# Peptides against a protein of PDB entry 7MKK: the designs that were tried, part 24

Target 1, 71 residues: chain A of PDB entry 7MKK
Amino acid sequence: SMKEKVKAKLVEIRKFVPFIRRVRIDFQDTLSKVQGHRLDALVNLLDREDVSMSSLNKIEVIIDKLRTRFN

## One batch from the design tools (peptide; made by RFdiffusion4, then SolubleMPNN)

Design b2_p14_4_s2 (from b2_p14_4, 7 letters changed)
Fold by OpenDDE base, seed 1:
Structure b2_p14_4_s2 (fold): chain B 71 residues (1-71), chain A 14 residues (1-14)
Amino acid sequence: as target 1 above (71 residues)
Amino acid sequence: SLEDLQKLLDELFS
């Protein structure tokens, strides 16, 4: 079901939460305050259980870009 | 919000 697919996708994306937290901290001096807050918001969003598949797909793109830029 | 995250993407990447 779509519900099960969403849960599976969320589990996979959550594996990158530690990475996102590291980017937030390691590049704090490079990022603006608002950018840092947005990264915090991203982590908080991934802690939720009511995220749609559409949202998760968009988040995946963001994480991929972060991985490319910040290794 | 997702909109804010998209703004983050736009700001950090060209």
Scores: peptide ipSAE 0.162, ipTM 0.759, DockQ to the pose 0.122
Fold by OpenDDE base, seed 3:
Structure b2_p14_4_s2 (fold): chain B 71 residues (1-71), chain A 14 residues (1-14)
Amino acid sequence: as target 1 above (71 residues)
Amino acid sequence: SLEDLQKLLDELFS
């Protein structure tokens, strides 16, 4: 079911939360306050259970680009 | 919000 797929996708994306938190801290001085707050919001969003598959797919793209830029 | 995250994406990679 779509519900099961969403849950599975969320589990996989959540594996990158430690990475996102690390980027937020390690590059705090090179990020604007607004950018830092948006990274915090990304982590907070991944704590939710009501995120759609469409949103999760967009988040995955964001994380992939973060990985490209910040290793 | 998702919109803010998309703005983050644009700011970092545009």
Scores: peptide ipSAE 0.168, ipTM 0.763, DockQ to the pose 0.122
Fold by OpenDDE base, seed 2:
Structure b2_p14_4_s2 (fold): chain B 71 residues (1-71), chain A 14 residues (1-14)
Amino acid sequence: as target 1 above (71 residues)
Amino acid sequence: SLEDLQKLLDELFS
């Protein structure tokens, strides 16, 4: 079901939450204040259980870009 | 918001 697919996708994306948190901290002086706040918002969003598949797909693209830039 | 995340992407890679 779509519900099960969403849950599975969320589990996979959540594996990168520690990475996002580390980027937020390690590059705090490099990132602007607003960029830092947006990273915090990303982490908070992934703590939710009501995220749609469309949103998760967009988030995955964002995380891929973050990984490219920040390793 | 998702819009803010899109802005983050644009700012980081513009």
Scores: peptide ipSAE 0.159, ipTM 0.759, DockQ to the pose 0.120
Fold by OpenDDE base, seed 5:
Structure b2_p14_4_s2 (fold): chain B 71 residues (1-71), chain A 14 residues (1-14)
Amino acid sequence: as target 1 above (71 residues)
Amino acid sequence: SLEDLQKLLDELFS
């Protein structure tokens, strides 16, 4: 079911939460205030269970870009 | 809202 797929996708994406938190801290002086707030918002969003598959797919692309830029 | 957060994230990493 779509519900099961969403849950599975969310579990996989949540594996990157520690990385996102680390980027937020390590590059705090480089990031603008708004960029920092957006990273915080991303982490908070991943704590939710009511995220659609469409949103999760977009988040995955964003995380890939983060990994490319910040390793 | 969730939509607003998505817009902010899209702007950051577009």
Scores: peptide ipSAE 0.157, ipTM 0.735, DockQ to the pose 0.160

Design b2_p14_4_s3 (from b2_p14_4, 6 letters changed)
Fold by OpenDDE base, seed 2:
Structure b2_p14_4_s3 (fold): chain B 71 residues (1-71), chain A 14 residues (1-14)
Amino acid sequence: as target 1 above (71 residues)
Amino acid sequence: STEELTELLDELFS
């Protein structure tokens, strides 16, 4: 079901939450204030259980960009 | 780029 697909994707994306938290802290002086605030919000969003597939797809792209730049 | 990342983050939260 779509619900199960969303749940599975959320589990996979949550594997990168520690990475996002580390980027936020380790590069705090490099990131703009706006970027830092958005990263905090991103982590908070991934703590929720009701994230849509549309949002998860966007988040996946963002994480890929973060990995390219900060990993 | 920094601008691209900002745009992606803004898109997510706008």
Scores: peptide ipSAE 0.137, ipTM 0.713, DockQ to the pose 0.839
Fold by OpenDDE base, seed 3:
Structure b2_p14_4_s3 (fold): chain B 71 residues (1-71), chain A 14 residues (1-14)
Amino acid sequence: as target 1 above (71 residues)
Amino acid sequence: STEELTELLDELFS
């Protein structure tokens, strides 16, 4: 079902939360205020249970870009 | 909204 697919996708995306938190802290002094806020917001978003599949797919792209820029 | 936040985050790394 779609509900099960969303749940499974969310579990997979959440595996990157520690990485996102690490980037936020390691680059805190070089990130702009708005960039830091956006990373915080991303972590907070992934703590939610009502994230749509559409949003999760977009977040996956964001994480890919994050990994490319920050290793 | 979640959708707006997602779009803003995408801009961060584009």
Scores: peptide ipSAE 0.158, ipTM 0.734, DockQ to the pose 0.159
Fold by OpenDDE base, seed 1:
Structure b2_p14_4_s3 (fold): chain B 71 residues (1-71), chain A 14 residues (1-14)
Amino acid sequence: as target 1 above (71 residues)
Amino acid sequence: STEELTELLDELFS
C-alpha cells in the first residue's frame, strides 16, 4: 500500500537526519540565520509521522543537494 | 505547510 511505501521511504530518509544536523552545526558560522532555521525545520519535518510521499521525494532531492554542497 | 517548506528548501539549495 501507499501507506507502507511512505513509511519505508520515511525510514530511509530519516537515516540522513544526523547528516543534516551535522551540516547545521559544522557550517553554522557560514549559514545565514534563515538557512539555519530552514535546516532545523527540515529536521523537525522528518520527525513527523504525517509526511507525504511527495514531500519525501522533494526532501530526497534537497538532501542530495546538501550532500553535494557540504560534502 | 509541509509542502511549502519542502519547496522553500528546494529553492534555497537549488
Scores: peptide ipSAE 0.162, ipTM 0.740, DockQ to the pose 0.138
Fold by OpenDDE base, seed 5:
Structure b2_p14_4_s3 (fold): chain B 71 residues (1-71), chain A 14 residues (1-14)
Amino acid sequence: as target 1 above (71 residues)
Amino acid sequence: STEELTELLDELFS
């Protein structure tokens, strides 16, 4: 079902939460308040269970781009 | 860069 697909994708994307947290910490002194808040919001979003497949697809693309540029 | 990060985050939160 679509619900099961969402849960499975959320589990996979959550594996990158430590990476996002590390980016937030490593760039803390250079990030603007807005940028820092958005990274925090991204982590908080992934802690929820009511994230849509559309949002998860967008988040996956964002994480891939973060990995290539900030890892 | 931080500018690139801004663009990426804008993509998500737009």
Scores: peptide ipSAE 0.137, ipTM 0.714, DockQ to the pose 0.695

Design b2_p14_4_s4 (from b2_p14_4, 6 letters changed)
Fold by OpenDDE base, seed 2:
Structure b2_p14_4_s4 (fold): chain B 71 residues (1-71), chain A 14 residues (1-14)
Amino acid sequence: as target 1 above (71 residues)
Amino acid sequence: DVEELTKELDELFS
């Protein structure tokens, strides 16, 4: 079901939460205030249980770009 | 780049 697909994708995306938190800390001096705030918001969003598939797909793209930029 | 990433994050939270 779509609900099960969302749950599975959320589990996979959450594996990158520690990475996002680390980027936020390690690059705090490089990131602008707004960029830091957006990363904090991204982590907070992934703590929720009601994230849509549409949002998760967008988040996956964002994480891929974070990985490219910040290793 | 970082600016593009910021735009995508902004779109996510718009």
Scores: peptide ipSAE 0.298, ipTM 0.810, DockQ to the pose 0.837
Fold by OpenDDE base, seed 3:
Structure b2_p14_4_s4 (fold): chain B 71 residues (1-71), chain A 14 residues (1-14)
Amino acid sequence: as target 1 above (71 residues)
Amino acid sequence: DVEELTKELDELFS
């Protein structure tokens, strides 16, 4: 079902939460308050269970961009 | 507001 597919994708994306937290910490001194808040909000969003498939697909793109920029 | 948050994050790291 679509519900099961969403849960499976969320599990996979959550594997990158430690990476997002690492970026937030390593660049804390150079990030603006707004930028830092956005990264915190991204982590908080991934802690929820009511995220849609469309949102998860967009988050995957964001994580790919983070990985490209911050290694 | 998940949609607005996603949009802002995409713009930030584009």
Scores: peptide ipSAE 0.281, ipTM 0.796, DockQ to the pose 0.163
Fold by OpenDDE base, seed 1:
Formats: sequence, structure tokens, C-alpha cells
Structure b2_p14_4_s4 (fold): chain B 71 residues (1-71), chain A 14 residues (1-14)
Amino acid sequence: as target 1 above (71 residues)
Amino acid sequence: DVEELTKELDELFS
């Protein structure tokens, strides 16, 4: 079901939460306050259980770009 | 770039 697919994708995306947290801290000096807040909000969003598939797909793209820019 | 990434994050939370 769609609900099961969302849960499975959320589990996979959550594996990158430690990475996002690391980017937030390690590159704090190069990030604006707003950018830092957005990353914090992203982590907080991924702690929720009611994230939509649409949001998860967007988050996946964001994580890919983070991995490209922040190694 | 970083600005585009920020925009994407903004869209996520809009």
C-alpha cells in the first residue's frame, strides 16, 4: 500500500539524519542562520511519522545535493 | 549551489 511505501521510504531517508546533523555542525560557519535553521527543521521533520511521499521525494533530492556539496 | 539548495528547503517548508 501507499502507506507502507511511505513508511519504508521514511526509514531509508532517516538513515541520513546523522549526516544532516553533521553537515549542520561541521559547516555551521559557512551556513547562514536561516540555512542552519532549515537544516534543523529538516531533521525535526524526519522525526515525524506523518511525512508525505511528496515531501520524502523532495527530501531525497535535497539529501543528494547535500552529499554532493558537503562530501 | 547553496542558494538553490536553500530555495528547495524553503519550498519544502512553504
Scores: peptide ipSAE 0.303, ipTM 0.812, DockQ to the pose 0.853
Fold by OpenDDE base, seed 4:
Structure b2_p14_4_s4 (fold): chain B 71 residues (1-71), chain A 14 residues (1-14)
Amino acid sequence: as target 1 above (71 residues)
Amino acid sequence: DVEELTKELDELFS
């Protein structure tokens, strides 16, 4: 079901939460206030269980960009 | 591109 697919996707995306937190901390002085706030909000969003598939797909793209930019 | 990333984050939370 779509519900099961969303849950599975969320589990996979959550594996990158430690990475996102690390980026937020390591580049705190480089990131703008709004960028830092957005990363914090991203982590908070991933703590929820009611995230849509569309949001998860966007988040996956964001994580890929983070991985490329911040190694 | 950090600017593009910021835009994508903004779109996510808009």
Scores: peptide ipSAE 0.303, ipTM 0.812, DockQ to the pose 0.855

Design b2_p14_5_s1 (from b2_p14_5, 4 letters changed)
Fold by OpenDDE base, seed 1:
Structure b2_p14_5_s1 (fold): chain B 71 residues (1-71), chain A 14 residues (1-14)
Amino acid sequence: as target 1 above (71 residues)
Amino acid sequence: DEEKLLDELLEELE
């Protein structure tokens, strides 16, 4: 079902939460206050159980871009 | 707003 697909994708995306946290900390002095806040908000969003597939697809792209830029 | 947050992050990372 779509619900099970969303759940599975959320589990996979959550594996990158430690990476996002590290980017936020390691580059805190380089990031603007707004950029830092957005990364914090992204981590908080991934703690939720009601994230849509559309949002998860965007988050996957965001993580890929973060990996390319920061590691 | 979740959608706004994600769109802003995507824009910043272009």
Scores: peptide ipSAE 0.765, ipTM 0.945, DockQ to the pose 0.903
Fold by OpenDDE base, seed 4:
Structure b2_p14_5_s1 (fold): chain B 71 residues (1-71), chain A 14 residues (1-14)
Amino acid sequence: as target 1 above (71 residues)
Amino acid sequence: DEEKLLDELLEELE
């Protein structure tokens, strides 16, 4: 089902939460306050169970961009 | 707004 696909995607995306947290901390001095706040909000969003597939796909792209820039 | 947050992050990371 779509619900099962969303749950599976969420599990995969959550594997990158430690990475997002590290970016937020390690680059705190180079990130703007707004960028830091958005990364915090992203981590908080991934703690929820009611995230859409559309959002999860966007988050995957965000993670790829973070990896390119920060590791 | 979740969608706005994600769109803003995508834009900033371009």
Scores: peptide ipSAE 0.764, ipTM 0.945, DockQ to the pose 0.950
Fold by OpenDDE base, seed 2:
Structure b2_p14_5_s1 (fold): chain B 71 residues (1-71), chain A 14 residues (1-14)
Amino acid sequence: as target 1 above (71 residues)
Amino acid sequence: DEEKLLDELLEELE
């Protein structure tokens, strides 16, 4: 079902929460205050259970771009 | 706003 797909995608995306937190800390001096705040908000969003598939797909692209720039 | 947050992050990382 779509609900099962969303749950599976959320589990996979949450594996990258430690990476997002590390980017926020390790690059704090090179990130703007706005960029740092947005990364904090992204981590907080992934603590929720009501994230849509559309949002999870965008977050996957964001993580790929973060990996390209910061690792 | 969740959608605005994600769209802004995508724009910044282009």
Scores: peptide ipSAE 0.763, ipTM 0.945, DockQ to the pose 0.906
Fold by OpenDDE base, seed 5:
Structure b2_p14_5_s1 (fold): chain B 71 residues (1-71), chain A 14 residues (1-14)
Amino acid sequence: as target 1 above (71 residues)
Amino acid sequence: DEEKLLDELLEELE
């Protein structure tokens, strides 16, 4: 079901939360205040259980871009 | 707003 697909994807995306937190801290002086705030908000969003598949797909792309730039 | 947040992050990382 779509519900089970969303749950499975959320579990996989959450594996990158430590990485996002690390980027936020390690590059705090390089990131603008608004960029830092957005990364904090992204981590907080991933603590929720009601994230849509559309949002999870966008988050996957964001993580890939973060990995390219910061790791 | 979740959609705005994600779209802004995508734009900044382009």
Scores: peptide ipSAE 0.765, ipTM 0.945, DockQ to the pose 0.904

Design b2_p14_5_s2 (from b2_p14_5 with E1S E12M)
Fold by OpenDDE base, seed 4:
Structure b2_p14_5_s2 (fold): chain B 71 residues (1-71), chain A 14 residues (1-14)
Amino acid sequence: as target 1 above (71 residues)
Amino acid sequence: SEDEMLDELLEMLE
């Protein structure tokens, strides 16, 4: 079911939460206040159980871009 | 909104 697919994808995406937190901290001095806030909001979003597949797909792209830019 | 926030992040990382 779509519900099961969402849950599975959420589990996989959550594996990158520590990475996102590290980006937020390590690059805090180079990020604007707004950029930092958005990363915080992203982490908070991933703590929820009601994230849509559409959102998870966007988050996957975001993580890929973060990995490319911040390693 | 959640969707707007994610779009802003995508734009930020372009």
Scores: peptide ipSAE 0.714, ipTM 0.937, DockQ to the pose 0.924
Fold by OpenDDE base, seed 1:
Structure b2_p14_5_s2 (fold): chain B 71 residues (1-71), chain A 14 residues (1-14)
Amino acid sequence: as target 1 above (71 residues)
Amino acid sequence: SEDEMLDELLEMLE
């Protein structure tokens, strides 16, 4: 079901939460305050269980871009 | 909103 697919994708995306946290900390000096807040908000969002597939798809793209830029 | 925040992140990382 779609609900099961969402849960599975959320589990996979959550594996990158430590990476997002590291980006937030390691590059804090190069990030603006608002950029840092957005990354914090992203981490907080992934702590929730009611995240839509649409949001998870966007988050996947965001993570890919973060990995490319911040390694 | 959640969707707006994600869109802003995507734009930031463009």
Scores: peptide ipSAE 0.717, ipTM 0.937, DockQ to the pose 0.888
Fold by OpenDDE base, seed 2:
Structure b2_p14_5_s2 (fold): chain B 71 residues (1-71), chain A 14 residues (1-14)
Amino acid sequence: as target 1 above (71 residues)
Amino acid sequence: SEDEMLDELLEMLE
């Protein structure tokens, strides 16, 4: 079901939460305040159980871009 | 909103 697909994708994306947290910390001086706040908000969003597939797809792209820029 | 925040992150990382 779509609900099961969402849950599975959320589980996979959550594996990158530690990476996002490390980007936030390691590059705190390079990132603007607003950029840091957005990363914090992203982590907080991934703590929720009601994230939509559309949001998860966007988050996946965001993580890919973060990995490209921040290793 | 959630969608706006995600869109802003995408724009930031372009």
Scores: peptide ipSAE 0.716, ipTM 0.937, DockQ to the pose 0.920
Fold by OpenDDE base, seed 5:
Structure b2_p14_5_s2 (fold): chain B 71 residues (1-71), chain A 14 residues (1-14)
Amino acid sequence: as target 1 above (71 residues)
Amino acid sequence: SEDEMLDELLEMLE
């Protein structure tokens, strides 16, 4: 079911929360205030269970871009 | 909104 797929996707994406937090801290001086706030909001969003598949797909792309730029 | 925030992040990282 779609519900099961969403839950599975969320579990996989949450594995990158520590990485996102690290990027936020390590590159705080490079990031603008608004960029920092957006990363904080992303982490907070991943604490929720009611996230759509559309949002999770966008988050996956975001994480890939973060990994490319910040290792 | 959640969708707008994610779109802003995508734009930031493009």
Scores: peptide ipSAE 0.717, ipTM 0.938, DockQ to the pose 0.952

Design b2_p14_5_s3 (from b2_p14_5 with E1S E4K E12M)
Fold by OpenDDE base, seed 1:
Structure b2_p14_5_s3 (fold): chain B 71 residues (1-71), chain A 14 residues (1-14)
Amino acid sequence: as target 1 above (71 residues)
Amino acid sequence: SEDKMLDELLEMLE
């Protein structure tokens, strides 16, 4: 079901939460305050269980871009 | 909103 697919994708995306936290901390000096807040908000969002597939798809793209830029 | 925040992140990282 779609609900099960969402749960599975959320589990996979959550594996990158430590990476997002590291980006937030390691590059804090190069990030603006608003950029840092957005990354914090992203981490907080992933702590929730009611995240839509649409949002998870966007988050996947965001993570890919973060990995490319911040390694 | 959640969607707006994510869109802003995507734009930031474009």
Scores: peptide ipSAE 0.730, ipTM 0.939, DockQ to the pose 0.887
Fold by OpenDDE base, seed 2:
Structure b2_p14_5_s3 (fold): chain B 71 residues (1-71), chain A 14 residues (1-14)
Amino acid sequence: as target 1 above (71 residues)
Amino acid sequence: SEDKMLDELLEMLE
């Protein structure tokens, strides 16, 4: 079901939460305040259980871009 | 909003 697909994708994306947290910390001086706040908000969003598939797809792209820029 | 925040992150990382 779509609900099961969402849950599975959320589980996979959550594996990158530690990476996002490390980007936030390691590059805190390079990032603007608003950029840091957005990363914090992203982590907080991934703590929720009601994230939509559309949001998860966007988050996946965001993580890919973060990995490209921040290793 | 959630959508706006995610869109802003995408824009930031372009």
Scores: peptide ipSAE 0.728, ipTM 0.939, DockQ to the pose 0.920
Fold by OpenDDE base, seed 4:
Structure b2_p14_5_s3 (fold): chain B 71 residues (1-71), chain A 14 residues (1-14)
Amino acid sequence: as target 1 above (71 residues)
Amino acid sequence: SEDKMLDELLEMLE
């Protein structure tokens, strides 16, 4: 079911939460206040259980871009 | 909104 697919994808995406937190901290001085806030909001979003597949797909792209830019 | 926030992040990382 779509519900099961969402849950499975959420589990996989959550594996990158520590990475996102590290980006937020390590680059805090180079990020604007708004940029930092957005990363915080992203982490907070991934703590929820009601994230849509559409959102998870966007988050996957975001993580890929973060990995490219911040390693 | 959640969707707007994610779109802003995508734009930020372009």
Scores: peptide ipSAE 0.730, ipTM 0.939, DockQ to the pose 0.923
Fold by OpenDDE base, seed 5:
Structure b2_p14_5_s3 (fold): chain B 71 residues (1-71), chain A 14 residues (1-14)
Amino acid sequence: as target 1 above (71 residues)
Amino acid sequence: SEDKMLDELLEMLE
């Protein structure tokens, strides 16, 4: 079911939360205030269980871009 | 909104 797929996707995406937090901290001086706030909001969003598949797919792309730029 | 925030992040990382 779609519900099961969403839950599975969320579990996989959450594995990158520590990485996102690290990027936020390590590059705080490079990031603008608004960029920092957006990363904080992303982490907070991943604490929720009511996230759509559409959002999770976007988040996956975001994480890939973060990994490319910030290792 | 959630969708707008995610779109802004995508734009930021283009």
Scores: peptide ipSAE 0.730, ipTM 0.939, DockQ to the pose 0.953

Design b2_p14_5_s4 (from b2_p14_5, 4 letters changed)
Fold by OpenDDE base, seed 5:
Structure b2_p14_5_s4 (fold): chain B 71 residues (1-71), chain A 14 residues (1-14)
Amino acid sequence: as target 1 above (71 residues)
Amino acid sequence: SEDQMLDELLEDLS
């Protein structure tokens, strides 16, 4: 079901939360305040259970771009 | 909104 697919994708994406937290901290002086806030909001979003598949697909792309730029 | 925030992050990193 779509519900089970969402849960599975959320579990996989959550594996990158430590990485996102490190980017936020290590590059705090390079990032603008608004960019830092958006990364904080992203981490907070991933603590929730009610994240849509659409959002998770966007988050997957965001993580790929973060990995390319910051490690 | 959540969706707008994610779109803005994508733009930040594009």
Scores: peptide ipSAE 0.788, ipTM 0.950, DockQ to the pose 0.954
Fold by OpenDDE base, seed 2:
Structure b2_p14_5_s4 (fold): chain B 71 residues (1-71), chain A 14 residues (1-14)
Amino acid sequence: as target 1 above (71 residues)
Amino acid sequence: SEDQMLDELLEDLS
């Protein structure tokens, strides 16, 4: 079901939460203030259980771009 | 909104 697919994707994406937190801290001086705030918001979003598949797909792209640039 | 925030992050990383 779509619900099960969402849960599975959320579990996989959450594996990168520690990485996102480290990017936010380690590159705080390089990132703009607003960019840092958006990363904080992203981490907070991933703590929720009601994230849509559409949002998770966007987050997956974001993580890929973060990994390319920051690790 | 959540969608706007994610779109803005994507723009940040473009």
Scores: peptide ipSAE 0.786, ipTM 0.949, DockQ to the pose 0.950
Fold by OpenDDE base, seed 3:
Structure b2_p14_5_s4 (fold): chain B 71 residues (1-71), chain A 14 residues (1-14)
Amino acid sequence: as target 1 above (71 residues)
Amino acid sequence: SEDQMLDELLEDLS
């Protein structure tokens, strides 16, 4: 079901939370305050259980871009 | 909003 697919993707995306947290801290001095806030909000979003598939797909792209730019 | 925040992050990283 779609619900099961969302849950499965959320589990996979959550594996990158430690990475996102490290980017936020390690590059805090080079990120703007608003960019830092957005990364914090992203981590907080991933603590929720009601994240949509649309949002998870966007987050997947975001993580790919973070990995490209911040290793 | 959630969508707006994610779109802004995507733009940040474009």
Scores: peptide ipSAE 0.788, ipTM 0.950, DockQ to the pose 0.955
Fold by OpenDDE base, seed 1:
Structure b2_p14_5_s4 (fold): chain B 71 residues (1-71), chain A 14 residues (1-14)
Amino acid sequence: as target 1 above (71 residues)
Amino acid sequence: SEDQMLDELLEDLS
C-alpha cells in the first residue's frame, strides 16, 4: 500500500538525518540564517510520522543536492 | 507550510 511505501521511504530518508545535522553545524558560518533554520526544520520534519510521499520525494532531492555540495 | 519550506530549500540548493 501507499502507506507502507511511505513508511519504508521515511525509514530510508531518516538514515540521512545525522548527515543533515552535520551539514547544519559544519557549514553554519557559510549558510545564511534562514537557510540554517530551514535545515533545522527539515530535521524536525523527519522526526514526525506524518510525512507525505510528496514531501519525502522532495527531501530525497534535497539530500542529493546536499551530498553533492557538502561532501 | 511544510511544502513551502521544502520548496525554499530546493530553491536554496538549485
Scores: peptide ipSAE 0.788, ipTM 0.949, DockQ to the pose 0.953

Design b2_p14_6_s1 (from b2_p14_6 with V3I E7Q)
Fold by OpenDDE base, seed 2:
Structure b2_p14_6_s1 (fold): chain B 71 residues (1-71), chain A 14 residues (1-14)
Amino acid sequence: as target 1 above (71 residues)
Amino acid sequence: SLIDEIQEAVDEIP
């Protein structure tokens, strides 16, 4: 079911939460205040259980971009 | 939306 697919994808994406947190802190001086705040919001969003598949797909792209830029 | 704002902010990172 779509619900099961969403849960499975959320589990996989959550594996990158520690990475996002590290980017937020390690590059705080390079990031703008707005960018830092948005990364905090991203982490908070992934703590939720009611994230849509559409949002998860966007988050996956965001994480890929972060990985490319921040190792 | 919030996710769109997050995406835009990340896209602006040099």
Scores: peptide ipSAE 0.718, ipTM 0.937, DockQ to the pose 0.889
Fold by OpenDDE base, seed 5:
Structure b2_p14_6_s1 (fold): chain B 71 residues (1-71), chain A 14 residues (1-14)
Amino acid sequence: as target 1 above (71 residues)
Amino acid sequence: SLIDEIQEAVDEIP
């Protein structure tokens, strides 16, 4: 079901939360306040269980971009 | 939306 797919994707994406947190900290001096805030918001969003599939798909792309730029 | 704003902010990171 779609519900099961959402749960599975959320579990996989959450594996990158430590990476996102590390980027936020290590590059704090080079990030704007807005960029830092948005990364914090991303982590907070992934703490929730009611994230839509469309949002999860976008988050996956965001993480890929972060990985490309920040190792 | 929040996710769109997050995406935009990340895209603008040098």
Scores: peptide ipSAE 0.725, ipTM 0.939, DockQ to the pose 0.881
Fold by OpenDDE base, seed 1:
Structure b2_p14_6_s1 (fold): chain B 71 residues (1-71), chain A 14 residues (1-14)
Amino acid sequence: as target 1 above (71 residues)
Amino acid sequence: SLIDEIQEAVDEIP
């Protein structure tokens, strides 16, 4: 079901929460206030249970971009 | 949306 797919995707994406938190902290001084806030919001969003598949797919792209820039 | 704003902010990171 779609619900099961969303749950599975969320589990996979949540594996990157520590990475996102690390980027936020390690580059806090070089990121703008808005960028830092948006990274915090991203982590908070992934803590929720009502994230849509559409959002999760976008988040996956975001994480890929972060990984490219920050290893 | 929030996710779109997050995406935009990340895209702007040097």
Scores: peptide ipSAE 0.724, ipTM 0.938, DockQ to the pose 0.883
Fold by OpenDDE base, seed 3:
Order: sequence, then C-alpha cells, then structure tokens
Structure b2_p14_6_s1 (fold): chain B 71 residues (1-71), chain A 14 residues (1-14)
Amino acid sequence: as target 1 above (71 residues)
Amino acid sequence: SLIDEIQEAVDEIP
C-alpha cells in the first residue's frame, strides 16, 4: 500500500538525519541564518509521521544536493 | 509549503 511505501521511504530518508545535522553545525558560519533555520526545519520535518510521499521525494533531492555540496 | 521553502534555501547555498 501507499501507506507502507511512505513508511519505508521515511525510514530510509531518516538515515540521513545525522548528516543534515552535521551540515547545519559544521557550516553554520557559512550558511545564512535563514538557511540554517531551514535545515533545522528539515530535521524537524523528518521527525514527523505525517510526511507525504511527494514531500519525501523532494527531500531525497534536497539531500542529494547537500551531499554533492558538503559531501 | 515548508518543503518548498527548504528546497529554495538549499538551492541558494553557495
């Protein structure tokens, strides 16, 4: 079911939460305040259970961009 | 939406 797919996707995406947190902290002086706040919001969003598949797909792209820029 | 704002912020990171 779509519900099961969403749960599985969320589990996989959550594996990158530590990475996002490290980017937020390690590059805090380089990031603007709003950029830092948005990364915090991203982490908080992934703590929720009601994230849609559409949002998870967008988050996957965001994480890929972060990995490219911050490895 | 929140996710769109996050995406925009990340896209603008140098």
Scores: peptide ipSAE 0.721, ipTM 0.938, DockQ to the pose 0.879

